# Peptides against a protein of PDB entry 2Q3Z: the designs that were tried, part 191

Target 1, 272 residues: chain A of PDB entry 2Q3Z
Amino acid sequence: YVLTQQGFIYQGSAKFIKNIPWNFGQFEDGILDICLILLDVNPKFLKNAGRDCSRRSSPVYVGRVVSGMVNCNDDQGVLLGRWDNNYGDGVSPMSWIGSVDILRRWKNHGCQRVKYGQCWVFAAVACTVLRCLGIPTRVVTNYNSAHDQNSNLLIEYFRNEFGEIQGDKSEMIWNFHCWVESWMTRPDLQPGYEGWQALDPTPQEKSEGTYCCGPVPVRAIKEGDLSTKYDAPFVFAEVNADVVDWIQQDDGSVHKSINRSLIVGLKISTKS
Target 2, 254 residues: chain A of PDB entry 2Q3Z as posed
Amino acid sequence: YVLTQQGFIYQGSAKFIKNIPWNFGQFQDGILDICLILLDVNPKFLKNAGRDCSRRSSPVYVGRVGSGMVNCNDDQGVLLGRWDNNYGDGVSPMSWIGSVDILRRWKNHGCQRVKYGQCWVFAAVACTVLRCLGIPTRVVTNYNSAHDSNLLIEYFRNSEMIWNFHCWVESWMTRPDLQPGYEGWQALDPTPQEKSEGTYCCGPVPVRAIKEGDLSTKYDAPFVFAEVNADVVDWIQKSINRSLIVGLKISTKS

## One batch from the design tools (peptide; made by RFdiffusion4, then SolubleMPNN)

Design b2_p27_8_s2 (from b2_p27_8, 15 letters changed)
Fold by OpenDDE base, seed 3:
Structure b2_p27_8_s2 (fold): chain B 272 residues (1-272), chain A 27 residues (1-27)
Amino acid sequence: as target 1 above (272 residues)
Amino acid sequence: SAAEKELDKKIAELKAKNPAVAQRPVE
C-alpha cells in the first residue's frame, strides 16, 4: 500500500462498476515536502506548534489532520469540492490523472485551494499524503453511499401521494462515494480495534467543528459499535442507512414507509 | 522525471478510453 504509486479507483454505479487509473505518486520529487507543508499549515499547528508536532507520531492524530486538510473547508486545505458541473474557473474533477499535480499546484500557489475535486479526488489525495507519511492506505469505493445529515442512520425522503419527492433533498444517496482506509493501531481505544480505519476527506459533515471524518475502525462499523471514535455513526450510515419515505396524503396525513428498493452500501476495497 | 512523464502519459491515454465519471444522487 505505501509502496504502490499507481492504482485504480472504482467509480460508476452498483449496476455499472468501472475504474479509472490514478497516479498516487507518493515517491515523486517534492511530494513528501508538500505533505509536511500540509501538516505545518493545519489549524492545530498554527494554534500550538509544539503540541501538534508532538502528536505527529500518532497515525490516529495525523490521519484526522489529513482528513481535514485535504479539503479546503475551514483551513488552508488542498481541494475545493464542486458537483454542479461548473468547472470553467478551474480544473474539472474528471480531468485529474493523479495526486501529484494537485499537490504541486496547491504548494506552488501558496497553499491556495485547488479547484476542483469530488470524492475520489479527495480520497486519492488523502491516500497519497497518508502514504507519504508512512501510513498504509487504500482508496475505498462505496456504491449507493448515503449521506446522513442528522445522525439518525436514516435517509429520509418526503413524497406526495404519487410517490414524487417533495422539496430539496437535504439527505442523499450518492451513486458512488470514495474514502480511504488506513492501517493503524488504536491505543486510544479498547483492544481489538487495530487494523483498517476509515477516513473520509470529502467535506460532508463537520466533526468536532471541522470538515473531517475518522479515523474509525472498520471493525467497529462492521460490528455496529457506533460509540467508537471518530464519527462511527456517520460512516456506518454511509454503508448501512435505511431509506424511509414520508408519504403525505391529500388529507394531510403522513405515512412512514420503509423503502426496500433503495439499498444503501456496496463497499469495495482496493488491493492496490 | 522522465519516468513520471511517461506514467502520466500512459494514465492520460487510459483515461481517454475510460473517462472518470462524476458523483450523482441516485434519485
Scores: peptide ipSAE 0.482, ipTM 0.919, DockQ to the pose 0.624
Fold by OpenDDE base, seed 1:
Structure b2_p27_8_s2 (fold): chain B 272 residues (1-272), chain A 27 residues (1-27)
Amino acid sequence: as target 1 above (272 residues)
Amino acid sequence: SAAEKELDKKIAELKAKNPAVAQRPVE
């Protein structure tokens, strides 16, 4: 988890699972220094350097900071996300071969955001950074991954009487989504939540005002303990949300129907 | 380093055979 510098990331769909090679490169020259720069430009450091530095011994704290800093939302973070297939003014997310080039570009351009990333790019960079900082970390892929925007643990589609989706979809299910799991103790929680913690660096929802997610114990997600910090409901929904269709009838009434054809969540944890 | 460049080359060759795919909504 810490020593492996190259690995595979799972992509595609539940029906067509594929993987790509990735250079994490956590021990390549200068990468650790870049990871330290990432910590030194984070909003918490800029606000109170002494307090931030005093908390860097906590993998919980560092994990949350890294989750926020891998994306450029709200800060001088590493990557700008883009999903509209228009990448001409940057680098296509599909073209990256590893985290090293991304981190070097970010640093060499004065911590300017790198264009562009998607979920696996965010996850892979986070994995590199966390490994550099001595936190055992792996990339996770979840197929049919839900993005719940209103914390009701549902993906809701509005449909007409013919079953056609109406308007722009606010909530969605990704064919795949990637995040990371990091191994750490959780002294901030009740006993038993040590082990793998989910962290999601892809900017999806704000947590405490910042686009970050986790750490949340994988155990808490498995057991349905949604009160567990951080962001348990969101991560739970990614892997367990139900899909609901709201079908509008001619008379203006709306019928609620459970969509059993769309099954959320098929998680694959990588070894490295 | 030379070793880093060699690794990048190998990864690039593998990706050429199996390109990365975009994240997309299922529906």
Scores: peptide ipSAE 0.496, ipTM 0.923, DockQ to the pose 0.623; fails the geometry check
Fold by OpenDDE base, seed 2:
Structure b2_p27_8_s2 (fold): chain B 272 residues (1-272), chain A 27 residues (1-27)
Amino acid sequence: as target 1 above (272 residues)
Amino acid sequence: SAAEKELDKKIAELKAKNPAVAQRPVE
């Protein structure tokens, strides 16, 4: 699976799981060259080429660079995300058939951001790039995926006495979210964290000032080791956040709803 | 290449039967 150029990506909801075909195309002509260009336009290379190049032997370093460069936030990255159903000035995220066209468009337009992507598009492009660079990678889908914005491992909703959501919904749960898992050793961590590492190229939260995420050991997430770099709390929350409904009464009292049935997280990964 | 074009055609046919869906907030 990891070496296949064509595959499927899971989408939909926890109750209505579906998949779409995708051409990863990591071995198609010119794709590796585009991936190398992606590395050569990253902020770290532009700042110090020698230092950046010296670190490219580390899949940890490269994975983190790629997670940042697949999105166009903060840099000359590949994709611009959009979720408001207004895609008239670009390509609908739903229209893409593979990573190859996206990467070719990016290069051919002078490394200008490609419009538009959503989670699976970001993940799929990251998967292609990482595979091109020799890092075993797979796309992962998580249903009922939380976006924790304040690092408290909670998704909080405020409701009135009638159960209506009040105020701006800053934190949210996606029906599905996609990221990648890459196989690598973690010499920068304590022993036992080798194996699958989560990387999220969708621009959700900044990590060390850049819209990137990971790599974080899947084992660390499973075991609840939130001290593990990189971005363990965020990735943990995607799959394990608790949902809290605050009920606001007319008298100004606030209390937690006891009977929350919404469960965050249902991860599906493809077997290697 | 011809092979790439054929693959794209196959994917397009599959997508016509099973289109991609948008990522959306849970209500």
Scores: peptide ipSAE 0.491, ipTM 0.921, DockQ to the pose 0.625
Fold by OpenDDE base, seed 4:
Structure b2_p27_8_s2 (fold): chain B 272 residues (1-272), chain A 27 residues (1-27)
Amino acid sequence: as target 1 above (272 residues)
Amino acid sequence: SAAEKELDKKIAELKAKNPAVAQRPVE
């Protein structure tokens, strides 16, 4: 998990699983230095360098910082996300072959955000950074991945009388979503939550005011312990949300229907 | 390095055969 510089990232859909090769390149020249720069430009360092540095021995702390800094939301982070298929002023997310070029571009342009990323790009860069920092990390893909925006563990669709989705989709299910899992102890939690921790660097929801997610014990998610920090309900929903249809009738009445055809969550962990 | 360039080339070749796909909503 630390030594492997090359790997595969799973993409596509639950029915049509694909993979792409990716160069994580955590041991390539200058990459570690860039990762250290990433830490040195994080908001917590800028606010209180001594406090930030003193906490860098904690993989929990570092993981959360990296989750926030891989995206450029709220800070001088690495990547700008875009999903509208308009990438003409940057690089298409589909064009990247590895984390190295992204990190080098970021650093070489004065820590300006790199255009553009999607989930696997965010995850892969985070994986590289975390590995550089000595944290065993792997990219994870979840098919039919839910994005719960209101923390109710549901994906809610508003539909007309014909079953057509209405309005802007606030909540949605991605065909696939990628994040990372990092191996760490959790001295900040009750015993038994050591092991793989989910971290999501894709800017989806704010956690404590910053676009970051995790770390949360994978065990907690599996067991449904939503009280564990960080962001357990959100990560739980990504893999376990139920789907509800709110069907508005022509008379203005609304009918609630559980959508059993949409099964959220099929997580695949990579070997490296 | 030369090794890095070779790796990038190999990855690029593999991606040409199996391109990355975008995230999309299922609905």
Scores: peptide ipSAE 0.483, ipTM 0.920, DockQ to the pose 0.618; fails the geometry check

Design b2_p27_8_s3 (from b2_p27_8, 14 letters changed)
Fold by OpenDDE base, seed 5:
Structure b2_p27_8_s3 (fold): chain B 272 residues (1-272), chain A 27 residues (1-27)
Amino acid sequence: as target 1 above (272 residues)
Amino acid sequence: SAAQEELDKKIREEVAKNPAVAQQPVS
């Protein structure tokens, strides 16, 4: 995991799984130095450098910092996300072939956000950074990945009698979503939660006021222990949310549709 | 490095044949 510089990232849909090659490049010249700069510009360092540095031996702490710093939301982070197919003032998310160019661009432009990323770009950059810092990390893809915005473990759609979405779609299911899993001990939790921890660097929901997610034990998600730090309900919902279609009638009555066939969550992980 | 440049070239050739795809809502 730490030593692998090239790999594949899974994309597409549950029905049409594909992969793309990616150069993680964690051993390329200057990449480790850029990862250290990333730590030195994080909000926690800027607030209290001594306290931040004292915690950098903890992969739990570092993982959470990296999750927040790979996106440019709330800080001097690396990537700006964009999903509206308007990439003319930057680089299309689909054009990236590796993490090295992204990290070098970020550093060389005075830690200005790089345009643009989507989930796999965020995940891949996070994977590179975490590997540079000695944390075994892999990219994970989840198909039919839910984004729960109201923390109710549901994805709710409101439709008219013809099945047309009414109003603004607040919640969504992605055809695919990528994050990372990192191997670490969890001395901050009860025994048994060591192992793979989910971290999501794509800016989706705020955790403790910052766009970051995790680390949360993969075991906790599997067992449904939503009390575990960090962000267990959100990550659980990504892979297990229930989908509810509300049908609105002209008389204002609302009822649940019984014809929903979409199943949330099909997670696959890389072997390296 | 020359090795990195060659790797990047190979990846670009592969991506040209099998491009990355955007995230999209399923509903």
Scores: peptide ipSAE 0.462, ipTM 0.924, DockQ to the pose 0.628
Fold by OpenDDE base, seed 1:
Structure b2_p27_8_s3 (fold): chain B 272 residues (1-272), chain A 27 residues (1-27)
Amino acid sequence: as target 1 above (272 residues)
Amino acid sequence: SAAQEELDKKIREEVAKNPAVAQQPVS
């Protein structure tokens, strides 16, 4: 997990699983220094350097900082996300072959956001950074990954009487989504939540006012302990949300139907 | 390094054969 510099990232769909090679490059020249710069430009450091530095011994704290700093939302973070297939003013997310070029570009351009990333790019960069910082980390792919926006553990679609989706989809299911899992103790939680912790650097929802997610114990997600910090309901929904169709009838009535054809969650954890 | 460049070259060759794919909503 820490020593492997090259790996694979799973992509595609549940029906058509694929992988791509990725150079994490955590031991390449200057990469550790860039990771330290990332910590030194984080909002918590800028607000109170002494307090931030005093907490860098905690992988829980560092993991949360990295989750926020890999995206450029709310801070001088590394990557700008884009999903509209218009990448002409930057680099297509699909063109990246490793984390090293991204991190070097970010640093060399005065910590300006790199255009562009999608989930696996965010996850891969986070994986590199966390590994550089000595935190065992792996990239995880979840197929049919839900994005719950209202924390009700549901993906809700509004449909007309013909079953056609109405309006813009606020909530959605991604064909795949990537995040990272990091190995750490959780002294801030009750005993038994040590081990793999989910962290999501893709800007999806705000946690405590920042686009970050986790760490949350993978065990808590498996056991349905949604009270466990951080962001357990969101991560739980990514892998376990139910899909509900709200079908509007001609009389203005709305019928709730469970959509059993859309099954959320098929998680693959990598070894590297 | 030369080793890193060689690795990048190999990855690029693989990606050319099997490119990364974008995230897409499912319905």
Scores: peptide ipSAE 0.482, ipTM 0.924, DockQ to the pose 0.615
Fold by OpenDDE base, seed 4:
Structure b2_p27_8_s3 (fold): chain B 272 residues (1-272), chain A 27 residues (1-27)
Amino acid sequence: as target 1 above (272 residues)
Amino acid sequence: SAAQEELDKKIREEVAKNPAVAQQPVS
C-alpha cells in the first residue's frame, strides 16, 4: 500500500466494471517535497503553524487535512472539479495518467489549482500524498454511489406523473465514485475502530465548514455506527442510502414511493 | 527517470486503447 507506485483504478458502472492504469508515483523525485508544501499551505498551518505541525504525527489529522487540500475548495488546494464535459480551459479529467504531473503542475504554478479533476483523480492524488506521508492508502471505487445532501440517508428524487425527474438534481447517484481508504489507529475513538478509514477528497459536502470528508472507520460504516467521527452519515449514505421517489401528480398530490430498482453501493477496494 | 518515462508511455498507450470514463449520474 505504501510501496506500490502503480495501480489500477476501477471505473464504469456496476454492470460494466472497468479499470484504468494509474501512476501514483509517491517515490518520484520531488513528490514528497510537494506533499510537504501542501501541508504548509493548508489553512490550519497558515492560522497556527506550531499547532498544525504538532499534529502532523497524527494520521487522523493529516488524513483530514489532505482530504481538504486535494480539492481547491476553500483553500489553495490541488484540483478543481468539473463534471459538465467542458474542459477546454484546462485538462480533461480523463486525460490524467498519474498523480505526479498534477502535483508538479500545482507546485510549479505557485500552488494554483489544477483544472480539472473528477472523483478518481481526487482520490488518486490523495492516495499519492498520503502514501508519501507514510500512511498506507488505497483507492476505493463505489458503484451506484449516493450523494446525500441533507444527511437523511436517503436519495430523494422528485418526479412528475410520468416518472421523469424534476428540478435540479441536488441529490444523485453516481455510476461510480472514488475515494481512499487509509490504514490508521483511531486513538480518538473507542477501541476497535483501528484499520481502514475512509477519506474522500472530492468536494461533495462540507465537514466542519471545509470541503473534506473523514477519516471514518470502515468498520463503523459496515456496522452502521453513525456516531463516529468523521462524517459517518455521509459515507454511510454513499454505500447504503435508500432511494425514494416523490411523485407529483397532475392534481398537485404527492406520492412517496420506495425505489427498489436503484440499489446504492457496490464498493471495491483495490489491493494496492 | 527513464524507467518512469517508459512506464508513463506504456500507461498512455493503454489509456489510448482503454480510456478513462467520466462520472455520470444514474437515473
Scores: peptide ipSAE 0.477, ipTM 0.924, DockQ to the pose 0.635
Fold by OpenDDE base, seed 2:
Structure b2_p27_8_s3 (fold): chain B 272 residues (1-272), chain A 27 residues (1-27)
Amino acid sequence: as target 1 above (272 residues)
Amino acid sequence: SAAQEELDKKIREEVAKNPAVAQQPVS
């Protein structure tokens, strides 16, 4: 699976799981060259080419660069995300059949952002790039995936006495979200965190000033070690956030709802 | 290549029958 050019990506909801076929195409002609261009246009290379190149032997470093460069936020990255169902000036995220066309379009248009992607498109392109660079990588889907914006490990909803959501809905839960897991050692961490590392190329939150995420050991997330770099709290929240409903009464009182049944997180990964 | 084109054709035919779905928020 990790070395296959064709695969499936899981989508839908926890109750209605589906998959789509995808051509990763990591061994197609010219794709490796495009991946190298992606590295050569990254902000770290542009700032100091020698330093960037000297660090490309580290899958930790490369993984983090790729997670940032697959999205076009902050840099000359590959994809622009869009979720408002208005895709008339580009390609619908649902129309893509593989990573190859996306990467070729990006390169052929002078490294201009490709319109448009959503989570599985970002994840699939990242998977292709990482595989091209020799990093074993798989796409992961998480159902009921939380987007924690304030690093409190909670998804908070405010509701009136009638159960209607009030105020800002900035924090949310996706029906599904996709990212990648890459196999690497973690010499930058304490022993025992080698193995699968989560990387999220979908621009959700900034990490150290850039829309990137990870790598973070899957083990650290499983064990609740939120001190582990990179971005452990965010990735932990995607799969484990608690949902809190605040009920606002007319008298101004606020209390937690006791009977919340929504469960965050149901991760499906492809086997190696 | 011809093989790649045929693969893309097969995937496209499958996607036509089983299209990708958008991410949606849940409440």
Scores: peptide ipSAE 0.475, ipTM 0.923, DockQ to the pose 0.636

Design b2_p27_8_s4 (from b2_p27_8, 14 letters changed)
Fold by OpenDDE base, seed 5:
Order: structure tokens, then sequence, then C-alpha cells
Structure b2_p27_8_s4 (fold): chain B 272 residues (1-272), chain A 27 residues (1-27)
């Protein structure tokens, strides 16, 4: 995990799984210095440097900071996300071959946000940063990944009698989504939650007012312990949300569809 | 730096045949 600079990231769909090569480059020249700059420009450091620095020995604390700082939402973070296929004023998310160029661009432009990222780019950069900071980390891909926006653990679609989606699609399922898992102890939790912790640097939902997610024990998600900090309900929903299709009739009646064709969640963890 | 360049070259060659794909909504 920490030692491997070259790896693969899984993409595509549940039916058509693919991978792409990626250069994580955690040992490349200047990357450690950039990771330290990332910590030194985080909102918690700017608010209280002494308190922030005193907590950097905690991989829980650092992981949460990194999840927030890899995206540029709310701070001087690294990447701006974009999903509308309009990348002409930046770099297409599909063009990046590694984390090193992204991090160097960010630093060299005065910690200005790099355009553009999508989930695997966010995850890969977070993986590089965390590895560079000595935290064993891997990229994870989840196929049919839910984005629950209302914290009800449901993805709800409203359809007409012909099965066509009606109105604005607020909640959604991604064909794939990537985040990271980091190995750490959880002294802030009850015993038994040491091990892999999910962290999601893609800006999806705010956690405690910031676009960050985790760390949450993979065990907690597996066991359905939604009370476990941080962000257990959201991460649980990504891999386990129930899909509900509502059929709207012309008379205004609404009923659940009996057909369920989509299953949320197929997680693949990398070993490199 | 030389090793980095070689690795990046290899990745570019692989990506030419196997490009990255975008996220997209399903359903």
Amino acid sequence: as target 1 above (272 residues)
Amino acid sequence: MEEEEELNKKIKELRAKNPAVAQRPVS
C-alpha cells in the first residue's frame, strides 16, 4: 500500500468492470513537501495552528483533513470536480495519469484548485497524500454507488406509467464511485473498530459543515452500526441504499413499482 | 525523475488502448 507507486483503479460498470493504470507517486520529488503544504493550508490550521499540529499524529484526524482538502470545496483544496463533459478550460478528468502532476500543479499555482477531477481522481490524490503521510491506503471502487442526499438510506425515483423519470432527479446512483480505505486504529471508538476506514474526498455531502467524509470503520458499515463516526449513514447508503421506484398515475396516485432491476453496491478493494 | 518519466510513458501507452471513463448516473 504505502510502498507501491504504480497501481490500478477500477472503473466502468458492474457488468463491465475495467481498470486503468495510475501513478500514485508518493515518493516522487517534492510530493511530501506538497502534502505538508496541504496540511498547512487547511482551515483547522489557519484557525488554530497549535491545535492542528498537535493532532497530526492521529491518522483519524489527518484522514478527515485530507478528505476535505483533496477537494477545493470550502477551502484551498486541490481539485475542482466536474461531471458535465465540459472541460475545455482545464484538464479532462480522464486525462490524468497520476497524482503527481495534479499535486505539483496545485502547489505551483499558489494552491489554486486544479481543474478537473471526478471520483477516481479525488480518490487517487487522497491515496497519494495519505500514503505519503505514512497511512496505509488503497483506492476502493463501488459499482452502482448511491448518493443519498436526504439521509433516509433510500434512492427514490419518481416515474410515470411509461417508466420515464419525472421531475428533477435529486438523488442518484453512479455507475461507479471511488473513495479510499486507510488502515488505522480508532482510539476514539469502542474496541474492535481498528482496521480499514473509509474516507471519501469527492465532494458529495457536507459533514460537520465541510465537504469531507470519514473516517468510518469498514466493520461498522458491514455490521450496520450507523452511529459510528464519521458519516456512517452516508457511507452505508453508498453501498447498501434501497432503490425505490414510485409510479405516478394521471390521477395523482403513487405506488411502489414491483420491479427492482438495480442493486446498489458492488465494492472492489485494491491490494496495491 | 527518469524512472518517473519511464513510468508515465508506460501509463500513457496503456491508456491509449484503455482510456479512463467518466462517472455517469444510472437509472
Scores: peptide ipSAE 0.619, ipTM 0.951, DockQ to the pose 0.629
Fold by OpenDDE base, seed 3:
Structure b2_p27_8_s4 (fold): chain B 272 residues (1-272), chain A 27 residues (1-27)
Amino acid sequence: as target 1 above (272 residues)
Amino acid sequence: MEEEEELNKKIKELRAKNPAVAQRPVS
C-alpha cells in the first residue's frame, strides 16, 4: 500500500468492470518535495504556519488537508475537474498515465491547477501524495456511486408513467467513482475505528466549507455510524443510498416507488 | 529515471489497447 509504484485503477460500470494501469511514482525524484510544497501552500499553513506544522504529525489532519489540496477548489490545489468532454485547453483526464507528470506540472507552473482530472485522477494523485507522506493508501472504486446533495441518504428521481426522468436532476449516480482509503489510528474517535479511512479528493460536496472529504472510518460506514467524523453521511450515501422514484401519473397523482433496479454501491479496493 | 521511462512506455502500450474511460451518469 505504500511501496507499490505501479498499480491498477478500476473503471467502467458494475456490469462491465475494467481496469487501467497507473504509475503512482511515490518514490520518483522530487515527488516528496512536491508533496511538501502541497502542504506548504494549503490554506491552513498560509493562515498559521506554526499551527499547521504542529498538526502534520496527525495522519487524520494531513489526510484531510490532502483531500482538499488535490483538487483546486478553494485553494492552490493540484487538479481542476471536468466532465463535459471539452478538454482542448488542457489534458484529457483519460490521457494521464501516472501521478508524477501531474505533480511535476503543478509545481513547475507555480502551483497552478492542472487541467484536467476526473475521479480516478484525483484519487490516484491523492494516493501518491499520501504514500509519499508515509500514510498507507490505496485507490478504491465504487460502481453505481451515488452523489447525495441534500444529505437525506436518497437519490430521488421524478419520472413519468413510462419511467422517463423528468425535471432537473441534481442528484446522480456515477457509473463509477474513485476515492482513497488510508490506514491510520483514530485517537480522536472511540476505540475500534482505527484502520482504513475513506478520503475523497474529488470535489463533490463541501465539508466544513472546503471541498474535501474524510477521513471517515470504513468500519463506521459499514456499521452505519453516521455520527462519526468526517463526512460519514456523504460517504455512506455513496455506497448505500436508496433510489426513490416519484412517479407522476396523468391525473396529477404522484406515487413513491423504491427503485430496486438501481443498486447503489459496489466497492472494489485495489491491492496496490 | 530510466526505470520510470520504461514503466511509462509499458503503461502507454497497455493503455493504447485498453484506454481509460470517463465517468458518466448511470441515469
Scores: peptide ipSAE 0.623, ipTM 0.951, DockQ to the pose 0.613; fails the geometry check
Fold by OpenDDE base, seed 4:
Structure b2_p27_8_s4 (fold): chain B 272 residues (1-272), chain A 27 residues (1-27)
Amino acid sequence: as target 1 above (272 residues)
Amino acid sequence: MEEEEELNKKIKELRAKNPAVAQRPVS
């Protein structure tokens, strides 16, 4: 029997899908207290405690706060991301077996950022926190996940005449990316957007000045309603971006080519 | 706490055979 606090997170690639076991531990001792501390150290609470507390009844508000606080980029958040394989001054993202140790370490070190996380670690911690706060949440994996940096719904590669990618590769497609979906009503939107909402705690792009993402209705993404708050264009691009190659020729001319071989997006939702 | 430790032990055993993998850019 899978214990209610144990789950699986999908990893790998679209061609080689795998999963790993994870202890979410949303009901383990002290985890709720840590989640409350996380809320009490968020920038909105520090700015105006009364206003922040008055809004904690909203899953929309709490979800957005948690997505920002699971990363440490703008605040006293939980995790520092790292992707360069240099983890010697911390814990390898691949070593974590659950959210509980991460949250306990964060608290026990005075809310100092924990080194290190990658997407599934961020997502799993967010999932734990949101569940602990009573918000039904699941981890989602998207294979061939696009990171659109300029909100044009494209992944743009600059290539030389030989097809080799040039520059910093700022925009990219991940073999996989993880975020969370949370079930909530959306009284702040038009009717019909209740249900699963995407939230991304991995620091990728700033939303309203903070590294956070969502909540955005999964329905809005599916239907292409990019006007829907929050961050619909970014989340849409993760699963639907087109890939464009800008090929520089010997004469200095640039040729635009649509890359039809790179198909962005293959989303797998965990069963809640 | 005992249940947590047992679960973590089980996860460690499973992860030893099936390790987590890093995100990587697709080329």
Scores: peptide ipSAE 0.622, ipTM 0.951, DockQ to the pose 0.626
Fold by OpenDDE base, seed 1:
Structure b2_p27_8_s4 (fold): chain B 272 residues (1-272), chain A 27 residues (1-27)
Amino acid sequence: as target 1 above (272 residues)
Amino acid sequence: MEEEEELNKKIKELRAKNPAVAQRPVS
């Protein structure tokens, strides 16, 4: 369990690593109550309160719920993501100094989504919530973080003969991406997968119909066990995807080239 | 609450010199 309310979140790029201070505020007044509200407005509770409550003793279950509820996709979740630099109708993701204000705003506005978040904001809020709920959690940052959309463990770029990217990028590599790791046992898995579990609250891909990710054992990712629930292929790709260029020639031929200049994955874990 | 305000003040001061940065594509 992390007792410190102040922490640091890593940002920037692989070449220019930086960190920022953040107030997680897991022990601040009313924050636990807000975390309980978050659980009580989750889709699983609304569908079957008794079943949801009976499962709240499982950090696996709670972690997955929190991963989904920190984003406002699909539910009454906390944060709306935005990356287009148009934040005039809300708060810039770069302006937040801690999780407390975000959670208080969410609750005080009737559980309306807070505008806006990016990866570290999602991760930090999830970290706060999970800590409040008694789950040891830390924020992690991955530089050159891949977003694989088709589950092939590749980031694919289509280029013309001049190397210019053609069309809209579906798959991409972020300069950095943040998620959380939570310490828990995995009685739902084979022995040996206890320990740190990756959870990603940033809405990137749907898992079982909801924008959530994990928990998946960090060990499974390190060992390449992609069969391990939840979302092992996606999380694996974030840190291990290869980059491929499909180069179209003037004659209409396509050449496949491995892009060795784009190295995916440089994960930094904070202390927990 | 007083401790929270003090912490937030400290963070604001630090962030004034070291702002948060946005995510962006590498390529």
Scores: peptide ipSAE 0.629, ipTM 0.953, DockQ to the pose 0.625; fails the geometry check

